# Peptides against a protein of PDB entry 4JHK, part 153

Target 1, 212 residues: chain A of PDB entry 4JHK
Amino acid sequence: EDYKIQSFDLETQKLLKTALKDPGSVDLEKVSSVIVDQSLKDQVFSREAGRICYTIVQAEAKQTNGSVFRRNLLNRLQQEFKAREETRKRSTQEWVCLVSFICNIFDYLKVNNMPMVALVHPVYDCLFRLAQSDALKNEEEVDCLVLQLHRIGDQLEKMNVQLMDELFNLLRDGFLLQEDLSSMGRLLLLEILEFRAGGWKLSDTAQKYYYS

## One batch from the design tools (peptide; made by RFdiffusion4, then SolubleMPNN)

Design b2_p25_5_s4 (from b2_p25_5, 10 letters changed)
Fold by OpenDDE base, seed 5:
Structure b2_p25_5_s4 (fold): chain B 212 residues (1-212), chain A 25 residues (1-25)
Amino acid sequence: as target 1 above (212 residues)
Amino acid sequence: SSIAEKNRELAVPVFEEFLEELDKE
């Protein structure tokens, strides 16, 4: 199985590859930092990062029954989460990358085939932030919001349906009432509203309408 | 120090309580 780590220099690639196979032989704090740093720069990588992280976690568990990597990862993740407003102010791109990364970690870093409960509220907090009026006017943030809901919305709802209802109330209000949405943003909100209403699925008709 | 030693010196993350619960499973 190949991992998409070509964006890193050769030394870092070697580090990551070693972490995937023999995590006990590398500085797992450094590994986690590298993964998080890159995920904050590249939203595409953030998806792959989730898979990589899961693999490292499993490898370490198997090798030493340890969780050093996971601890480092979650510690760094929490640091970034706590600073999310400052990140958003500094760079919308980094902010949406952060959200994407957190959501991908939620999606991939499962324990006993279940999401980490500790990540549920942080994920919702990020999505709620994206659902605020000042964020909904930014198409990049709407793109991120809708993308994450497509990816993990059903899982999140299972973890807390009340929060999901509240979130979608905001999205509905945004769609109906907010005046400074972009055309695409408005379209995406409508799509995601219908997506959830359809049981986190799109009908063939809707698929054609929105994506054809 | 060895890599293993460095890993053992990891600071306790905020989610440590949750992680401890996972370790007990």
Scores: peptide ipSAE 0.024, ipTM 0.630, DockQ to the pose 0.056
Fold by OpenDDE base, seed 3:
Structure b2_p25_5_s4 (fold): chain B 212 residues (1-212), chain A 25 residues (1-25)
Amino acid sequence: as target 1 above (212 residues)
Amino acid sequence: SSIAEKNRELAVPVFEEFLEELDKE
């Protein structure tokens, strides 16, 4: 299986590769830290990180029936989540990377082929924060919000439809009432509203209109 | 191995309540 870890130095690459194959032979705390650190500064990697994390979790479970990696990963994730407002104030880029990473972990790191229930509220909390007026005016945050909803919106709705309804009420209000949205931001909000209304899928017409 | 022993030690969660919820799944 191919994993995109070229951004790391050779020593770290070796560490990650070993973790994927023989997790019991490496410092899994260090592995988790490396993955989280990179995910917090590279939104593209955070998607790959989710897949990597899942593989390591499965490998450790199979090898030793252990869960050290997952525990370390989730501990770090919770720490970052708790500090999310401070992160947002410091750097919008870091904030959207954090949201992206949390959402990707939700998407990939399943337990018994189901999303982790413990991550449902944290994910919604992040998305609700992105749906506030002060965030909707920032195109980078809107991009993040819409991207995550495209990726995991249907799964999240299945976990809690009430929260999803509330979230989309905010998005609809933002689209209709907020005056300081960018043109692209407004377009993205409209698209995601239609995306959900269409059962979390895009029609051919919508695909061409928004993404061609 | 020493690494395996370390990993076992690291199995104790920092956020116990959060991980306890995961164990219930």
Scores: peptide ipSAE 0.022, ipTM 0.628, DockQ to the pose 0.071
Fold by OpenDDE base, seed 1:
Structure b2_p25_5_s4 (fold): chain B 212 residues (1-212), chain A 25 residues (1-25)
Amino acid sequence: as target 1 above (212 residues)
Amino acid sequence: SSIAEKNRELAVPVFEEFLEELDKE
């Protein structure tokens, strides 16, 4: 299986490759830190990171029945989550990367083929933060919000429909009542409202209308 | 191995909030 790790130096690539095949032979704290660090800088990589993390978790489970990597990963993730407001103040880009990473970990790092319950509230907390008025006026944050809801919204709703209803109440209010939304932001909110209303699906016609 | 032993030591979580919920699953 091919993993997109070309952005790392050769030594780090070797480390990651070894972790994927023989996780017991590497420093798994270092591996987790490298993955998190890169995910906080590259939103595109964050999705690949989820897949990589899942593979390492499975490899360690098979090799030693251990969970060292997952624990290190979640420890670092919790640390970054707790500092999320400071991160947002420092850099919108880093903030949306963090949200993207958390959501992708939720999407890929499943337990017994089910979403990790431990991540449900943290994910919703991030999405609720993106749904606040001060965030909705920033197109970059709206892009992130809508992207994550497209990716994992249906899964999140299954975990807690009440929180999803509350979240979308905020989005509807933002769409209808907030005056300082960008044109694209408003369009994206409308699209995601329709997306959920349609059972987390878009018709081909609607997709072309919003994204062509 | 020395690395394996180090990894075992790293299995102890520093942050418990997420992991506590995980253990309830």
Scores: peptide ipSAE 0.028, ipTM 0.669, DockQ to the pose 0.089
Fold by OpenDDE base, seed 2:
Structure b2_p25_5_s4 (fold): chain B 212 residues (1-212), chain A 25 residues (1-25)
Amino acid sequence: as target 1 above (212 residues)
Amino acid sequence: SSIAEKNRELAVPVFEEFLEELDKE
């Protein structure tokens, strides 16, 4: 498998490659920290990070039946989650990266092919935060919200349809009632409303209308 | 919103409980 880790220096790349194949031979706390740190800086990498994390978890489980990496990863993730409001105030970019990373971990780091239940409420909490009026006026946050819902919305709904209904009530209200949305933000909200209404699918025509 | 507040109250405890379970393995 090919993993996109060229953004790291060669030493770190070697560390990650070793972790992917022989996790017992490396400091898995360091590996987890490196992955989280980069994911908080690069939203695109956070998607790849999910795959990397899953592979390391599987490799460690197979090698030693251990879960050291996952524990370290989730511990760090919990720390970042707890500090999410401070992160948002400090940097919108870091905040949306954090949300993206949490969502990608939810998407990829499955246990017995099931989503990690412990992440459901944290993910929804992040999405609800993005759905507040002070966040909806920021196009970067709207982009993040819509992107995550495109990626994992159907999975999240299966985990808790009531929370999804409440979330989309906020999005609908934002679309209809909030005056300080950007034109693009409003368009994205409309798109995601239609996306869910269509069973988490978009027609080719709709895709072109909203994103081309 | 009330729902958002409830989620914040529940999210961290659930996460911590999960980590505690992992530590028992």
Scores: peptide ipSAE 0.024, ipTM 0.534, DockQ to the pose 0.845

Design b2_p25_6_s1 (from b2_p25_6, 16 letters changed)
Fold by OpenDDE base, seed 4:
Structure b2_p25_6_s1 (fold): chain B 212 residues (1-212), chain A 25 residues (1-25)
Amino acid sequence: as target 1 above (212 residues)
Amino acid sequence: SSAKEKKLKEEEEKLQEVLKSLLES
């Protein structure tokens, strides 16, 4: 498979390629750090990062039955998650990249073909933060929120429907009551409300209305 | 081997601690 790692320098690309093929021959802590760092800066990569991480995890498991990479990855993820408010204050872009990354890890880094239970609350916490009034007024944060819900909302709901209901109550209230939403933000909230109501699917008519 | 099994167990325990910490965050 082809991985989107062109944003890295050649040395780092080589490191990542080696990690994908022969994880036992590289410093997996360094690899995990590089992936997280880039994911916080590049939204395109943050989406790809989950697939890369999954591949490395699987390769290490097959090669040595080890989980060094996954442990280091999750340790770093925990650190970034704990500092999420500081990240948000510093850079909205980095914040939405962090959310995108954690959601992507949730989506790809499965155990026994199931999402990691330990990631459920962190993911919801991020989405709930995006659903607060101070975040909903920022179109970039709304874009991120809606994008993640489109990607993993159905999976998250299966893990905890009560939290999903609470989240969507906030989104509904934001849509109806918050005055400083952008027109696009309001449209996106309406779309995602309708998306869930339709069983996490959009009709052809709705697709044309919101995205054409 | 017994040594390998012990190492694997230790690694698994470390991973579980990380996951638990994430859950509690």
Scores: peptide ipSAE 0.026, ipTM 0.532, DockQ to the pose 0.885; fails the geometry check
Fold by OpenDDE base, seed 2:
Structure b2_p25_6_s1 (fold): chain B 212 residues (1-212), chain A 25 residues (1-25)
Amino acid sequence: as target 1 above (212 residues)
Amino acid sequence: SSAKEKKLKEEEEKLQEVLKSLLES
């Protein structure tokens, strides 16, 4: 079967394929822009784009010992991060896609098999923003927050446990004190509190309760 | 939300398969 990448036209798919196999033969700035642009509008892609990015980084390193793609990617990411409040005001969907993408890059774009230290604070900043009262009332933002914590919370905690404690204090307060949470939002907050308390694991019973 | 997450998870799994295919092609 000829699998097609969701939401990409054939030309873009070809571009990405070539970047993965022969990064020196394509405009890596354009490739990075395409990936970021798609990640901002496609939630599913934003959750998986880190794998593509990592592969391109490795391919370029092997082929030319270069880092053009990574530099362009991170520069664009930084620009989007700086404008995150404007993005959130414009579109909640784009905002949660941005957060998902940043977290995904943190998860997959590693140096010497270690998370990029430079991404730790930006990731926490995004999660702290999602943990504010004005964001917790939005189920879409709570979904994003909880999803990222499920996926990279253990890694983030290893990088900075103090920030994680502070973040979860906000989540606890939101769960206990905030009145305008959705029922599902409240349930998700409870679940993630239990998830961390259980060493970033869920029991089978809890899994069934929260996600059946 | 749980139903939504289930759907998204399925979509993510499909995307992962596509990406795997792309990486191996």
Scores: peptide ipSAE 0.026, ipTM 0.533, DockQ to the pose 0.017
Fold by OpenDDE base, seed 1:
Structure b2_p25_6_s1 (fold): chain B 212 residues (1-212), chain A 25 residues (1-25)
Amino acid sequence: as target 1 above (212 residues)
Amino acid sequence: SSAKEKKLKEEEEKLQEVLKSLLES
């Protein structure tokens, strides 16, 4: 698997590669910090960081039966989550990167081949924040919301259907009642409403309609 | 708003507890 690490300098790339191959030989706290920091700055990386994290977790477990990386990663994630409102106020980009990262970690870091229950509420909290009227008027936040629901919506629903129903009630109301949505934002909301209604699937014809 | 903040805090605390248990298991 090719990892998206080209955005890092050569030294950091080496660090990450070493963490993947020989996690016991590197400072895994530093590695986790680097990954989180980059994920908060680069949306593309934030969407893919889970793969790197998952691989490091497995490598450490295999090599030393340790969980230092995962512990540090989740600790940092929790810190960023707690500060999410401040992050949003400071930078919409950093905020959507944070959401993307949290959702990506949820998607890739499995425990016994199951999603981490501990991340369910934090993920929903982020999505609910994106579903508020002040966020729905921002196309960047709508893009993020819809993207995450496309990626992990079906998994999240399995974890808590009640929260998903509540979330989509907000999205429906936003679509129908909120007047300051962008044209694209409204289109994206409609698409995701149909996506869930169709069992988290979209036909090729519908895909072309919304995204071509 | 106050109720929402309280709920959020409770959920954050619950997350910490779950994470702790997960990391120790």
Scores: peptide ipSAE 0.021, ipTM 0.479, DockQ to the pose 0.068
Fold by OpenDDE base, seed 5:
Structure b2_p25_6_s1 (fold): chain B 212 residues (1-212), chain A 25 residues (1-25)
Amino acid sequence: as target 1 above (212 residues)
Amino acid sequence: SSAKEKKLKEEEEKLQEVLKSLLES
């Protein structure tokens, strides 16, 4: 399986490959840090990091019945989440990578085959931040918001429908009332409103209209 | 072994603390 680790240097690639196969032979704290650091800088990796993390978690559980990697990963995630406003101020790119990473972890990393309840509010908090007027005027943030809702919106709604309703109220108001949206931003908001209204699905016609 | 069981319990407790902290963030 290809985990898209080509962006790392050869030494780090070797480290990650070893972690995937023999997690007991590497420093799993270091591995978690490397993954988080790269996820904050590389959007492509950020959106795929969950698969790597899940595989390492499963490998460690199978090999040693341990959870060192997961613990370190979540600790780092918590730190980055707490500093999210500072990250956003420093770099929009790093901010959207952080959101993508958190959402990806939510999507792939489960506890007892269930979504981690502890991640529900952090994910929603990130999405709500992206739904604020100052973020909606930024296409990069709108792209991130819409992408995450396409990927995990249905799962998030199952966890808390009330928060999803509140989020989409903000998106509706942004679409209708905010004047400084880009044309693309407005289009994306309309699309995602339609997407949820359609049960988190798009028709082929709608897909062509919005993304072709 | 008892030692292994103790270690596993400690790791589980640490994980629960992390999860709780995330909820409070």
Scores: peptide ipSAE 0.025, ipTM 0.541, DockQ to the pose 0.912; fails the geometry check

Design b2_p25_6_s2 (from b2_p25_6, 15 letters changed)
Fold by OpenDDE base, seed 2:
Structure b2_p25_6_s2 (fold): chain B 212 residues (1-212), chain A 25 residues (1-25)
Amino acid sequence: as target 1 above (212 residues)
Amino acid sequence: SSAYQQQLQQEQEQLQEVLQSWLDL
């Protein structure tokens, strides 16, 4: 199993690798902090963070029947979520990394192969924020929105179809009515509208693009 | 295993106190 942790220094990489295999031998609070910090700075890592976190959670549960890592992770995630508007104001890049991280945790950190119900509304809140007019004019935010919907839209819809309908109403209105969208932003919105309308089905090419 | 899945479910329930606060935001 290959984990994309090359952005960390060697000592931190060793820490993470140990946490993945032998979580009882490391400071799991520190590990969770490091993962969240990096996920807020590095979009590439943020994409993999969910998988890494799930592996550590599973390893700790199997090894010690513990949940120290997950507890610390979710506490930190909650703190960042609460501060999301300030994060967005400070840095669009950090904001989209935060959204990506939350969505990835939703995607990977499952219990009994089911999403954590408590994460549904936080995820929707992030996506709805990205669907507001002031966010849709920013190509970076649109890219994030569309990417997350490609990855978890089908799962999220199963959890709450009404919210998904409301979200896509905003996206449709943005596509049709908002004047200050970039050309790429408009194309991305159209693509995701069509993607959902097609039943969240990916072509082989699209699957490679979004999940490689 | 079923036992492991049950353990994970129990852990999720124990974290409800932390996660439930998200709904109040």
Scores: peptide ipSAE 0.032, ipTM 0.612, DockQ to the pose 0.308
Fold by OpenDDE base, seed 1:
Formats: sequence, structure tokens, C-alpha cells
Structure b2_p25_6_s2 (fold): chain B 212 residues (1-212), chain A 25 residues (1-25)
Amino acid sequence: as target 1 above (212 residues)
Amino acid sequence: SSAYQQQLQQEQEQLQEVLQSWLDL
């Protein structure tokens, strides 16, 4: 498979390509850090990063029955998660990239064909932060929130329906009561409320919009 | 080898520790 890694320099591209096919021959800590670093700068890459990470995990498991990459990845991700409020204060863009990356790892990096239970609360914590009034007024944060819910909302609900109910109560209240939402933000909140109410089913048009 | 098996076991234990740490957050 081809992976979208053109944003990296040639040496790093070589490193990533090697990790994908022969993970035992590279420094997997370095690989994980490179992937996380780029994912924090490029929200588009963060989705590709999830796929890359999944492939490396599978390759390492097959080659050596090891889990060095996953361990290093999760360690770095946890560090970034712990610092999420500082990241948000410094850069909204980096913050939404972080949320996107965590959600994409949840989506792609499954264990025994199931979502990683350990990521459920961190993902919800990020989404709840995006659902606060101070975040809902920022269109970039609303875009991120709605995008993630479109991608993994049904999976998250299956993991914890109570938290999802609480989250959507906040979104409903934001839609109905918050006065400083952008026009687009308000439309996105309405759309996601309807999306869940409809059983997390996308129209063909919505499919293209959120997954193009 | 025994050394290889021990390494794998250590990696598995470390992973479980990381996962548990996430659950505590």
C-alpha cells in the first residue's frame, strides 16, 4: 500500500517505509515520535498516521511478536494528552490536530479487532473539552468536534452510551442557548445532533464532505 | 530463545502499564 508521507524529508520517508515493512530494523521510538510530531502539525496527516500506525503495529507483531512501537506511540500520545490545555492555549490548530490524532488512533489502532478501551476516556475528555462554551464559539474547534463524531461517534457510543448522552446534552444546549456561535458552527451542531438521532448514518453527500 | 521470550514478556508488561495509565486519566 502507498502511504501519504510526502510531507516528510527523504530520510524520514525512508525511515517510515522501512518501519512499515521491516520494523525490527529501525528505531521504533524515533518512528513514533516523528509520526506524532507531524500529526500535531497537520490534521490531514493525522488520519493517514492512524493507518500507518496500525500497519507498523501489525508488522512488528508479525515479525517479532513485539509491541515496542505501540508502547512508544502511546507513551508520547499520553504526554501530549496531559499537556492538552497548554497546547490549546498556545495554538488552537495544534489542539485540534491533537484531538484529531487521538481520535484517529482510536479508530485505526484496534486490538483484537476492537477499539482500545484505554483510549475511550481520553477521547471523550477531548470531545467534552470541545463541547464547552469557550470552544463552541470557535469554528475551528466545532469543525474538529463534529468531524470526529462523524468518524468515530458510533464506536464511542458503543463503548459508553452514558458519556455520549452527556456530551450531546452539552451540544444541544450549545445549539439552543449559546448566542456567540458562528452561523456555520450552529449549522454543524444541528447536523451532528440530527446525525446521531438518525443512528449515525451518513448521506452520500455527507460522506463526501467528511471523508474527502 | 529464553532471552527473546523474556524480552517479549517485558514488552508486554510495559504495554499493559501504559494502557493502565491511560485508564487512570
Scores: peptide ipSAE 0.029, ipTM 0.540, DockQ to the pose 0.978
Fold by OpenDDE base, seed 5:
Structure b2_p25_6_s2 (fold): chain B 212 residues (1-212), chain A 25 residues (1-25)
Amino acid sequence: as target 1 above (212 residues)
Amino acid sequence: SSAYQQQLQQEQEQLQEVLQSWLDL
């Protein structure tokens, strides 16, 4: 399987490739840190990171029946999550990368083919933060929010429909009542409201935008 | 080996702790 890791230097690429094939031969804490660090800088990579993480988890489980990588990954992710407000204040870009990464981990890092229950509330917390009025006025945050809901909204709803209803109440209120939304932000909110109302089904055009 | 089994148990316990800590946030 081919993984998009060309953004790393050659040494790090070798480390990641080794982790994917023989996780027991590398420092999995270091590997997890490298993946998280890059995911916090590159939102495009964050999706690939989810796939990479899943593969490493599976490889380690098969090789040693261990979960060292997953533990270190989640521990680091929790640290970043706890500091999310400070991250948002420092850099909107880093904040949306963090949200994207958490959501992608939720999407890819399944346990027994099921989402990790422990990630449900953290994911919703991030999405609720993006749904606040001070975030909705920022197009970058709206882009992130809508993108994640397109990718994992149906899964999240299955985990907790009450939280999803509450979240979409905020989005509806933002769309209807907030005056300082960008034109694109307003369009994205409308689109996501319709997306859920349509049973989380994408048009062909939307499919290309969110999943190509 | 006993040492290996103990290591696995410790790793599982650590994972449980991490997961529980997420739920407490």
Scores: peptide ipSAE 0.032, ipTM 0.559, DockQ to the pose 0.978
Fold by OpenDDE base, seed 3:
Structure b2_p25_6_s2 (fold): chain B 212 residues (1-212), chain A 25 residues (1-25)
Amino acid sequence: as target 1 above (212 residues)
Amino acid sequence: SSAYQQQLQQEQEQLQEVLQSWLDL
């Protein structure tokens, strides 16, 4: 597989490539830290990070039946999640990168071909935070919210339909009642409301946009 | 080795602890 790791220096690229093929020969704590750090800076990389993490987890399981990488990854992710409000206050960009990364880990890091149940509530907590009035007025946060719902909304709904109903009640109220939404923000909310109502079905054009 | 297997078991237990802590949030 080809992984998009060009944003790293050559030494770090070598480290990641080695982790993908021979995880037992590298410091997996360092590898996890590098992936998380970059995912918090680059929202585009966060999607690739999910795929990379899954591959390393599978490689370690196959090689040693170990889970050192996954443990370190989730420990770091949990630390960042717990500090999410402080992160949001410090940097909207880092906050939306964090949400994107958590959602992509949920999407890619399957256990026995199933989503990690432990991530369901953390993911919803992030999405509910993005659905609050103070976040909906920020186009960057709306972009993040809508993007994640396009990518994993159907999976999340299967895990907990009640939380999804509650989330979309907030989005509907935001669309109808909130006055300080940007024009694009309002359009995005309308689109995602219609997207769910249509059974989470994407057009070919939308598929390329959200999954490219 | 037995020591290596014990280390792997400890890592798995720590992972489960992390996952459980997320469920409690």
Scores: peptide ipSAE 0.032, ipTM 0.564, DockQ to the pose 0.910

